# Peptides against a protein of PDB entry 3C66, part 80

Target 1, 189 residues: chain A of PDB entry 3C66
Amino acid sequence: KSWANLFEKNDFFFRYKFYLEITAYTRGSDEQHLKWSGLVESKVRLLVMKLEVLAGIKIAHPFTKPFESSYCCPTEDDYEMIQDKYGSHKTETALNALKLVTDENKEEESIKDAPKAYLSTMYIGLDFNIENKKEKVDIHIPCTEFVNLCRSFNEDYGDHKVFNLALRFVKGYDLPDEVFDENEKRPSK

## One batch from the design tools (peptide; made by RFdiffusion4, then SolubleMPNN)

Design b2_p18_4_s1 (from b2_p18_4, 7 letters changed)
Fold by OpenDDE base, seed 2:
Structure b2_p18_4_s1 (fold): chain B 189 residues (1-189), chain A 18 residues (1-18)
Amino acid sequence: as target 1 above (189 residues)
Amino acid sequence: MSPFMEKSLEQFKDIVPE
């Protein structure tokens, strides 16, 4: 497959055993989220560059399309729950306790005026340059630098009640259902 | 950083790609 095909959805989520998931969260307005997620997305390339130069990383390839979702989020506890449960197939079913905002329901009065949490998620496919399974890889430095870069862009982004950014290391078999089409089989362990 | 994020980033110090 050509390099250009690395960013096609139907191949990307089956190509790697490991992924770095980057989620921008906003409990606020759509406008706030658009600015925040747009900033985060714009910095992903810098994270990729920093990952690629690590000796333990053979490949770091971003999927270029963000995954978007939003939930009615009436409480801070709900917002914390979203951040804890999202991004893993093992835990994502907990999100069913919240009302997913869709194009079909977004104009309903109970949803339109409700507090919302917005999510934008980016993925980086990872291949490691390790000789044995006992070797550890440290990626916390570039990840920390990335978070700091995003948070420092605007003082408002320091407010964790509104803006959050999570990085999750996930295996292909534990990717959220949203990355697969209805007819696609989830990768096995 | 939130305690959640701090915990998440600390986990990245010792990734075992198994």
Scores: peptide ipSAE 0.397, ipTM 0.824, DockQ to the pose 0.758
Fold by OpenDDE base, seed 4:
Structure b2_p18_4_s1 (fold): chain B 189 residues (1-189), chain A 18 residues (1-18)
Amino acid sequence: as target 1 above (189 residues)
Amino acid sequence: MSPFMEKSLEQFKDIVPE
């Protein structure tokens, strides 16, 4: 199936039971995040290609557009919390303790000059070649190679205080709220 | 690689898609 059919959101977040989330985090400047997230995004296609050739993977389809968000992030602990809690509906409510930066509030004095964590999240829809529900699939190798590829591109990306990259395996019913429109009902279990 | 990242990737060794 051509990637061209995946340029639109359409039913992408309802089409698969499983998703791989790839989130680039930056606690720093918007410019730093633009470079980091742009690099990560540019490498996602390589991860997809490596996933597709695994025997246990039937389909690996990328959603071609990133989801962008940013939070006021005063402390390193807040940054760790964001990385721990983001990417799952079960845990994302913890992020309500932080101020989400929006177009409506970004010019507020308390937000404009505040330290921020920037997030860019890419999604890969997954379908598996499993005969029984207890069969295990190993995707750690291509995921590790992907992370290493991104991290090794520039020595600056070794600074975990600024730049982070997380991969999360998520079921469709546990996708973050950001992937759904206000009128869309979250997939059921 | 951060300990958090390493933990996340280790979980990918045994994905049970159920």
Scores: peptide ipSAE 0.400, ipTM 0.823, DockQ to the pose 0.755; fails the geometry check
Fold by OpenDDE base, seed 1:
Structure b2_p18_4_s1 (fold): chain B 189 residues (1-189), chain A 18 residues (1-18)
Amino acid sequence: as target 1 above (189 residues)
Amino acid sequence: MSPFMEKSLEQFKDIVPE
């Protein structure tokens, strides 16, 4: 059985103190996003493999399902704001200034034909092999290789006005609200 | 890479798991 079925959703986001978030952004069509996010998702397992072999990493465990969201995104500044604020509980409240697209509102005239930003986020739980709390771990190389791999797949993905990819290192207590059910309390510091 | 992405990756050089 693949590691995909090892953990229930509820256990995964409480199991680790640290997470690597991988978010694919698209300001364009849903079709463009499906291609871009599908590519990124398909490469996450390669990143995990590269992380697992690092001496400072004890465990790198991917969550198998992406989290999907979309916002009305009328300007490039809004798109930059989404990329800056998304992925942290500390900053995600800023996204309330934008209209979240839902199944209930997607057919509204003001939303249906509006420019949209699509988001797909993958999570990797991390456990570190550190003896001393002051010990630093370097993961920038495998992360850089991963980004380059995704961006180089198609020349269209070089257009930062449409396609973006971000990695964020997040503590469990600062995970976005989307990863928790309504009845779940986020981890404490 | 976008300046935002480059800045984000540089932070990964010195992760302190605290």
Scores: peptide ipSAE 0.395, ipTM 0.823, DockQ to the pose 0.760
Fold by OpenDDE base, seed 5:
Structure b2_p18_4_s1 (fold): chain B 189 residues (1-189), chain A 18 residues (1-18)
Amino acid sequence: as target 1 above (189 residues)
Amino acid sequence: MSPFMEKSLEQFKDIVPE
């Protein structure tokens, strides 16, 4: 299959047992988020290249498009909760306590001018080159370098009250619902 | 699995792909 076919949504989230999620968070303006998420997204290819050269990594394939969402986020505690709960099917139901911004509701007075948390999430499908299930893989170096690269780009990105960046290692059966269409069945364990 | 925030990326030293 061509590389183009590997990046199609229809089977990407079924091809791998493991995924690395990269989420850029912004509690601020849409403009702030566009700059921050755009920067993070621009660096994902560098992370992929660094992952591919690790002995324990057989394949690292990025999904080409981010998943984007936003929530009404009136407090710092809400923002912390989003960062804690997002990115796993096991925990994402906690986000139902917040108002998801949609095209249908974004113009409502209670939502339009409310503080927002914006999320942009990139996915990397992973295949490991391990013989023993107990064998460990270390990916902390390329991940740390990636985070440092993003944060060091502009001094404004040092404000963790506004800008955050999270990486999550997720099994295919625990991917967020956002990656699947309504007619798609979640992978089993 | 819990997210790996910037302050906790050390946890990526021990990925067990089971």
Scores: peptide ipSAE 0.388, ipTM 0.814, DockQ to the pose 0.475

Design b2_p18_4_s2 (from b2_p18_4, 6 letters changed)
Fold by OpenDDE base, seed 5:
Structure b2_p18_4_s2 (fold): chain B 189 residues (1-189), chain A 18 residues (1-18)
Amino acid sequence: as target 1 above (189 residues)
Amino acid sequence: MSPFMEKSLEQFKNIVPD
């Protein structure tokens, strides 16, 4: 099967039971976000390579395109809430308290000049090489190395008020709604 | 690292793929 068929959006989010979600957050300008997210995205391949060599990991397959979203984010508390609630279907409904920026509303005066939180999210599909369901896999080392690599690239990325990076282990049935088309049924538990 | 990030990475020590 050609690699091209493996990267169809619809197949990717149904192919794996488990995903590693990588989100770059920026509360600042679009330019700041483009630099930060672009850096994070450029390092995802290194994380994949480090995951693939772990004995408990059978497959680590990156989705090639980021998911982009932005919210009106007037306060630091709102920014913390976004980081806490985003990336899981169980919790993402809390984000409805914030104004999602869309192509339809981005030119509205109340949105155009408002402080923004930008999100760029990358996904890695995971298949595990475990014999027993009680067996644990440790992926904290490559994940920590990845975060440190991104944060250490520029001193400005040390400002947690502006730049954040989160990794989330997500089950396929708990993926955010953004990864599915309107006509697609979410994977069952 | 932010306290949030520290907590996020600690959970990865014990991934249970069930």
Scores: peptide ipSAE 0.435, ipTM 0.832, DockQ to the pose 0.768; fails the geometry check
Fold by OpenDDE base, seed 1:
Structure b2_p18_4_s2 (fold): chain B 189 residues (1-189), chain A 18 residues (1-18)
Amino acid sequence: as target 1 above (189 residues)
Amino acid sequence: MSPFMEKSLEQFKNIVPD
């Protein structure tokens, strides 16, 4: 049974208090992004396996469907801003300064020929095995190994002007709006 | 690794699930 059949989309983003989000960024062609994001997505299962064996991690469950978005990205500064602001409800409103590419607008002349940033985001729901609320968990090693694995696959992925990869630890109440349907209320603090 | 990514991963050393 595929992991996709274990969780209805609606339950996954309410089930955990904590999430690890993995975003592949590409400022270039859709073909470049398809190759990069496809590689990153293919390695997420290895990251999950490494997280599950940590003593502080009780559960690490991947959401199997990526979230896709793209923006008109005319400058390198815009690309840095996207990477800084995306992936948190607190900061994602800054992205409203950029033109979101949609199926309705993608054929407009001003959008069609514009430089674009493409985003593919994967989510891992986390449950921790912590007896004391002051106990710390260290997950930086498996996350670093994952990033190195993705970046080392092809020399082209070393170009940070084109290809980027970010991991963010996010609480359920601070998940991006894209993970919820219009009628769903985000989790409370 | 980009300075942004390095900073992000360093934060993962001390996750407090609160």
Scores: peptide ipSAE 0.432, ipTM 0.831, DockQ to the pose 0.760
Fold by OpenDDE base, seed 4:
Structure b2_p18_4_s2 (fold): chain B 189 residues (1-189), chain A 18 residues (1-18)
Amino acid sequence: as target 1 above (189 residues)
Amino acid sequence: MSPFMEKSLEQFKNIVPD
């Protein structure tokens, strides 16, 4: 099956019980984020390929489109908070303390000139070859290689004050609200 | 790697798909 046929957006976030989230963070300019996120996105396919060959992984399917968001991020503490809280429905409500940048508000003076954190999030749906519910799967090697590959591409990406990359293993019922349409019900536990 | 990333990656050693 061509990868193209797997990318029907409509059920991707309902199809898998587990997801790997890959978020590129940038606290800086939009241009900096475009370069960083574009690099990260370009390497996701390599991560998928490395995951697929693991014995414990039955399926690793990338969602083809990133989710883009940005927040007013006046402090480094806010940037750390974003990185800690983003990517889980359980914790994302903490982000309500920050101003989400939207098309409706982006031209407001208080938002336009504010420091911003930009987020680009890629999703990989995962299915596992587990014989029992207690079996452990180790995916840290491919994930580490991926992070190292992204960060080593340019010396500028070593600046953790500006550029960050996070991987999060998330259950479908704990996916961020951004992946669901307004009329979609979150997967049950 | 940031301490945050290191912590995140260490969690991937023992994923339990329950």
Scores: peptide ipSAE 0.432, ipTM 0.831, DockQ to the pose 0.769; fails the geometry check
Fold by OpenDDE base, seed 2:
Structure b2_p18_4_s2 (fold): chain B 189 residues (1-189), chain A 18 residues (1-18)
Amino acid sequence: as target 1 above (189 residues)
Amino acid sequence: MSPFMEKSLEQFKNIVPD
């Protein structure tokens, strides 16, 4: 199937057993997040290219649209909790302790003026060239290069109190609920 | 890198796709 057909949301999150999640976090302004997430998103293609040339990687296909969310984030501890809990179905329920910002509530005074954490998440579907299930794949070099590339673009992105970037290797059955439509059944183990 | 990021990337040295 052409790359164009891979961008249909309908089967992307069912097609692969494994995914690489790339989340840009910003605890600051929407403008700061737009710049940071836009930069990260612009570099995902370079990460894909570096993954594709690894002998252990058969396929690395990006999902082209980011998933966007934001939370009221009054403390640094809340921001750390978001980064720890987000991106896995097993842990994402902890985020229910925070106020999710929605189109319906964003104009509420208590939400409008609150400190926020913004999240933009990109996904790469992975297939591996592994004959033996005991074989290990090393992807840390491309991932490190990607993070360094994003962080080095502007000195301000070195501030981990504001800007963060996380990569997570996730199995399809442990993808966040946000990637599935309400009528879609989560992949089984 | 934050200690969190360093741990995350170190885990990628030994991905077992099972």
Scores: peptide ipSAE 0.432, ipTM 0.831, DockQ to the pose 0.770

Design b2_p18_4_s3 (from b2_p18_4, 6 letters changed)
Fold by OpenDDE base, seed 4:
Structure b2_p18_4_s3 (fold): chain B 189 residues (1-189), chain A 18 residues (1-18)
Amino acid sequence: as target 1 above (189 residues)
Amino acid sequence: MSERLKKSLEQFKNIIPD
């Protein structure tokens, strides 16, 4: 089935037990984030191709749309906290200490001119060719190659104070709340 | 590469899909 047919299905976040999250972070301008996240997004297809050829990977399917979010991020410590806590349901409640920027609040004086962290998150659904639950899969190489490809594209992307990239292996029951509609029940263990 | 990212990538060496 073409990737296009997967995008029409509202069941992407219920279809797989495992996901690879790819998050581009920017603490700076929206223009800086657009360039950085756009680059990262453009390279996700290369990562998928490298994952698909691994013997332990049966399926690697990208979700085509990024999830976009932004937080008021007044300090470097807040930016570190976002990077530590984002991308897992177990930890994302810590982000409630920060002001999420929404369409409803973005024009508020306290938010409009505040320093922001921007997040763009891409998802890859994973299915494994593992007969024995004790078998291990190594995806370190393609993930490292992907990170190096993104970071080496422009010298500016070496500034970790502004630009960051994270990859996270997440189980379906531990996906962030943002991937589910209000009426959708989170997958169980 | 940041130490955080390096550590995260090392976790991918031994994925147990249980």
Scores: peptide ipSAE 0.550, ipTM 0.933, DockQ to the pose 0.760; fails the geometry check
Fold by OpenDDE base, seed 1:
Structure b2_p18_4_s3 (fold): chain B 189 residues (1-189), chain A 18 residues (1-18)
Amino acid sequence: as target 1 above (189 residues)
Amino acid sequence: MSERLKKSLEQFKNIIPD
């Protein structure tokens, strides 16, 4: 049984206080993004396995489906802004300055031929083995190994103008709006 | 590795689940 069959989408983003967010970015073609995001997604299971064996990690549970979005991205500065602002509720409002590509607008002449940034985001729900609220957990090693594994797979993925990868530690109350349905209230602090 | 990504990974050294 796939992990996806254990939990409905709606329950996953309420079950954990903490999430590791993994975003693959591509400023290029849809085909380039499909290859890059597909590679990143294929390696998430290896990251989960490495997280699960850490003494400070009680549970590392991947959400099985990526979240997909794309923006009109005419400049490199816009692409940097997307990478800085995406992935948290506190900062995502800045993305309203860019044109979100939708099924309704993708055929518009101003959007169809425009440069685009594509985003694919994977989530890992985290539960910690913390006896004392002052204990620190270190997950930088498995995260670094994961990034290196993705970036070293193909030489083309070394081009930061086209391909990027980000990892973000996010609290449940600060998850992006895209993970919740319109009728769902985000978790409280 | 980008400077942005390097800084992000450094934050993972000291996660306090509060």
Scores: peptide ipSAE 0.548, ipTM 0.932, DockQ to the pose 0.743
Fold by OpenDDE base, seed 3:
Structure b2_p18_4_s3 (fold): chain B 189 residues (1-189), chain A 18 residues (1-18)
Amino acid sequence: as target 1 above (189 residues)
Amino acid sequence: MSERLKKSLEQFKNIIPD
């Protein structure tokens, strides 16, 4: 299949058994989030390049578009809950306790003026160069360097009350529902 | 770096592709 076909949503989230999720979180304004998420997104290519040179990594392919979501987030505890529960099908149902901001509800007074958490999530499909399925792969160095690169870019991004960054290793069957279309069946284990 | 993120990054030391 051509590289062009890998960027069709339908093929990308079925193509790999493993994914690295990169989520930029902002509890603040949409402008703050745009700057933060845009920075994180701009650095994903550098992470990919560092992953590709690891002996245990055969392929690291980024999905080209972020997934965007926002929630009403009245408390710091709600913001911690979002960061704990987001990015896995097993845990994402806990987010149903929060109000998802949609195009249909964003103009409601109770939502318009509410504190919000914004999320931008990038995905990297991973194929491993491991002959024995019991062998371990270490990707902590490039991931740590990526986080440090993003967080050190501006002093404001050191404020964990506003700006957060998470990386999650996820199996294809445990990807969030947002990556699949309504007619797509989630990958089996 | 948050303690949460530090702990998460430590998980990447021992990925077992099953």
Scores: peptide ipSAE 0.549, ipTM 0.932, DockQ to the pose 0.762; fails the geometry check
Fold by OpenDDE base, seed 2:
Structure b2_p18_4_s3 (fold): chain B 189 residues (1-189), chain A 18 residues (1-18)
Amino acid sequence: as target 1 above (189 residues)
Amino acid sequence: MSERLKKSLEQFKNIIPD
């Protein structure tokens, strides 16, 4: 099966037990987010290449499409909450306290001019080359290098009040609901 | 690097794929 078939959404989020989730956050303008997320997304392929050469990694396959969302984010505490709660099914329900920006509501007066947090999330499906379930894999170095590569591109990306980047190791059963279609069942443990 | 991100990256030192 060609690489192209690996990028069908419905198969990708059921194919792996483990995912690396990469989220670019921006509390600012859509233009700021587009630049930041676009940079992060452009570097994901380099992270994949670094993961694939690790002895403990059998497969590192990127999902090529980002997941996009934005929230009304009036405070820094709201922005911290988004970063803490996003990216896990266990915690994502806390985001219901914030106003999700949608195509239907984005022109509402209370939303249009409100401070926003933008999120772009990329996924890497992981398969491990371990013989024993007690064996540990270290992916810290390539992940750190990736973060440094993104953050060092522009000095502005050092401002954590505006630009953030998170990497999360997520099990398939704990993926955010947004990765599944309405009729899809979440993977079991 | 933010302390949050630093702490998050530390998790990657000891991934147990169970």
Scores: peptide ipSAE 0.551, ipTM 0.932, DockQ to the pose 0.797; fails the geometry check

Design b2_p18_4_s4 (from b2_p18_4, 6 letters changed)
Fold by OpenDDE base, seed 3:
Structure b2_p18_4_s4 (fold): chain B 189 residues (1-189), chain A 18 residues (1-18)
Amino acid sequence: as target 1 above (189 residues)
Amino acid sequence: MSEFMKKSLEQFKNIVPD
């Protein structure tokens, strides 16, 4: 509650060394995506609560707004590629092979009627309660519970050809370009 | 849950914050 007002976009992606990315994917209609992403977003708070009680987690703070993007996605292979490459600066350049839908191009006939993949990405900043940098943290249980909760909400969300959900652990220097403003420099290693 | 997602979630068992 209090953290929602504490983080302006300007420092959130510089504040933590580690982030958990949660991406809802939809290859279908905008309406389908709105329902799916809205469900996923509504459950992020439950994931945060489950992360916060883990001994290895000191802080789990969600960024309050999703990042939205969409691509022309003519094939299933393109949809798999998006899910594989999205969410890391190291791999996101592979998405340049696809047409990003923008406000400038969305009315073009070739884009307007094309099959699309929609993406909504939520970020959780993580601080760990680890004295030794070699110590391991296990967060697979709350992440698994979160995925199961989202996927089991409606039978339609079991269709992996349309609806997908990915979680990615990312270092601050490897965050996607979308989280930074044009005048911001990416964090160094 | 897909096999891909199951495998993906396995990465979260061994996070080493460096």
Scores: peptide ipSAE 0.458, ipTM 0.903, DockQ to the pose 0.742
Fold by OpenDDE base, seed 4:
Structure b2_p18_4_s4 (fold): chain B 189 residues (1-189), chain A 18 residues (1-18)
Amino acid sequence: as target 1 above (189 residues)
Amino acid sequence: MSEFMKKSLEQFKNIVPD
């Protein structure tokens, strides 16, 4: 079965205690973001393969669809704030200071022509082979290789003012609100 | 690699799945 057929969207964000979140950021055009996020998305499978072979990793399952969002991003400081605060329920409330672009507001004059930060976020559900809760797992090598692979693909992706990539280890209870439907209850700690 | 990304990747050296 393809990965797409192995996972139902409905329980993916409740199935695992731990997730690796991969976010491609673009402060620029929609076209720039489409190219960048498409590249990152295309490489996620390679990261999964590298995670699966680690002794401490029992399961690494990708969610097959990205989450797409965009914010009005007038300044570089706003862009840095987005990258710092996005991807955790604990910190995402800081993003309320920015205007989220929606289908309802995208045609408003104040939003239509505004500078934007685009976000595409992929998730990998993780299960670990740990006997002791104090046991540590190291996944920095495959994550580093993944970042290097994406960033080295084109010289344009070296421009951190435009293109960024972040990886975040997130617990299920700290997933961003966007992964849950309005009627879904966030996982408890 | 940016300092931000270096710092972000360092967190992955010692994941405690508790």
Scores: peptide ipSAE 0.458, ipTM 0.904, DockQ to the pose 0.753
Fold by OpenDDE base, seed 1:
Structure b2_p18_4_s4 (fold): chain B 189 residues (1-189), chain A 18 residues (1-18)
Amino acid sequence: as target 1 above (189 residues)
Amino acid sequence: MSEFMKKSLEQFKNIVPD
């Protein structure tokens, strides 16, 4: 049974206090993004396995479906801004300065031929083995290994002007709006 | 590795789940 069948989509983002967010970015074609994001997604299971064996990690559970979005991205500065601001409720409002590409607007002349940034985001729910609230957990090694694994797969993925990968530790109350349905209330602090 | 990615990975060295 796939992990996908264990949880209704709606419960996953309320179940954990902490999430690891993995975002693949592409400023280029949809075909380039499909290859890049598909590679990143294929390696998430390896990251989960590495997290699960850490003493400080009680549970590492992947959400099985990526979240997809794309923006008109006319400049490199816009692309850097997307990477800086995406993935947190506190900062995502800055993305309102960019045109979100939707099924309704994608055929508009100003959008159709515009440079685009594509985003695919995967989530891992985390539960920690913390006896003392002051105990620190270190997960930088498996995260670094994961990034290196994805980036080294093809030489083309070394071009940071086109392909990027970010990992973010996010609290449940600071998850992006995209993970919640319109009628869902964000988790409280 | 980009400076952005390096900074991103630094957050993982001392996670305090509070």
Scores: peptide ipSAE 0.458, ipTM 0.903, DockQ to the pose 0.787
Fold by OpenDDE base, seed 5:
Structure b2_p18_4_s4 (fold): chain B 189 residues (1-189), chain A 18 residues (1-18)
Amino acid sequence: as target 1 above (189 residues)
Amino acid sequence: MSEFMKKSLEQFKNIVPD
């Protein structure tokens, strides 16, 4: 199958058992988020290259498009909660306590001028080259280098009250609901 | 680096793909 067929959304989130999720968070303006998320997205290819050379990694395949979401985020505690709960099906239900910004509600007076947290999430599908299920793979070095690369690009990105970056190792059955269409069945354990 | 980011990176030291 050609690489082009590998980038179909529906196939991507069913193809791998494991994913690396990369989320750029911004509590600020849309313009701030566009700059921050655009930077993070631009560096994902470098992370992929560093993952591919690890002996325990057989495949590191990036999904080509970010997933975008935003929440009304009136407090710092809400922003911490978003960062703690987002990115896993097990925990994402806690986000229902916040108002998700949608195309239908974005012009509502209570939402339009509200403080917001913006999220851009990139996915890397992972296939491992392990013979024994007890064998461990260490990817902390390339992940740390990636975070440092993004955070050091501009001094403003050192402000953790505004800009954040998280990486999460996620199993296919625990991917957020956003990656599946309404008619798609979540992968089983 | 924030404590959140440190914790986020700790998960990568010992990935067991089971």
Scores: peptide ipSAE 0.458, ipTM 0.902, DockQ to the pose 0.781

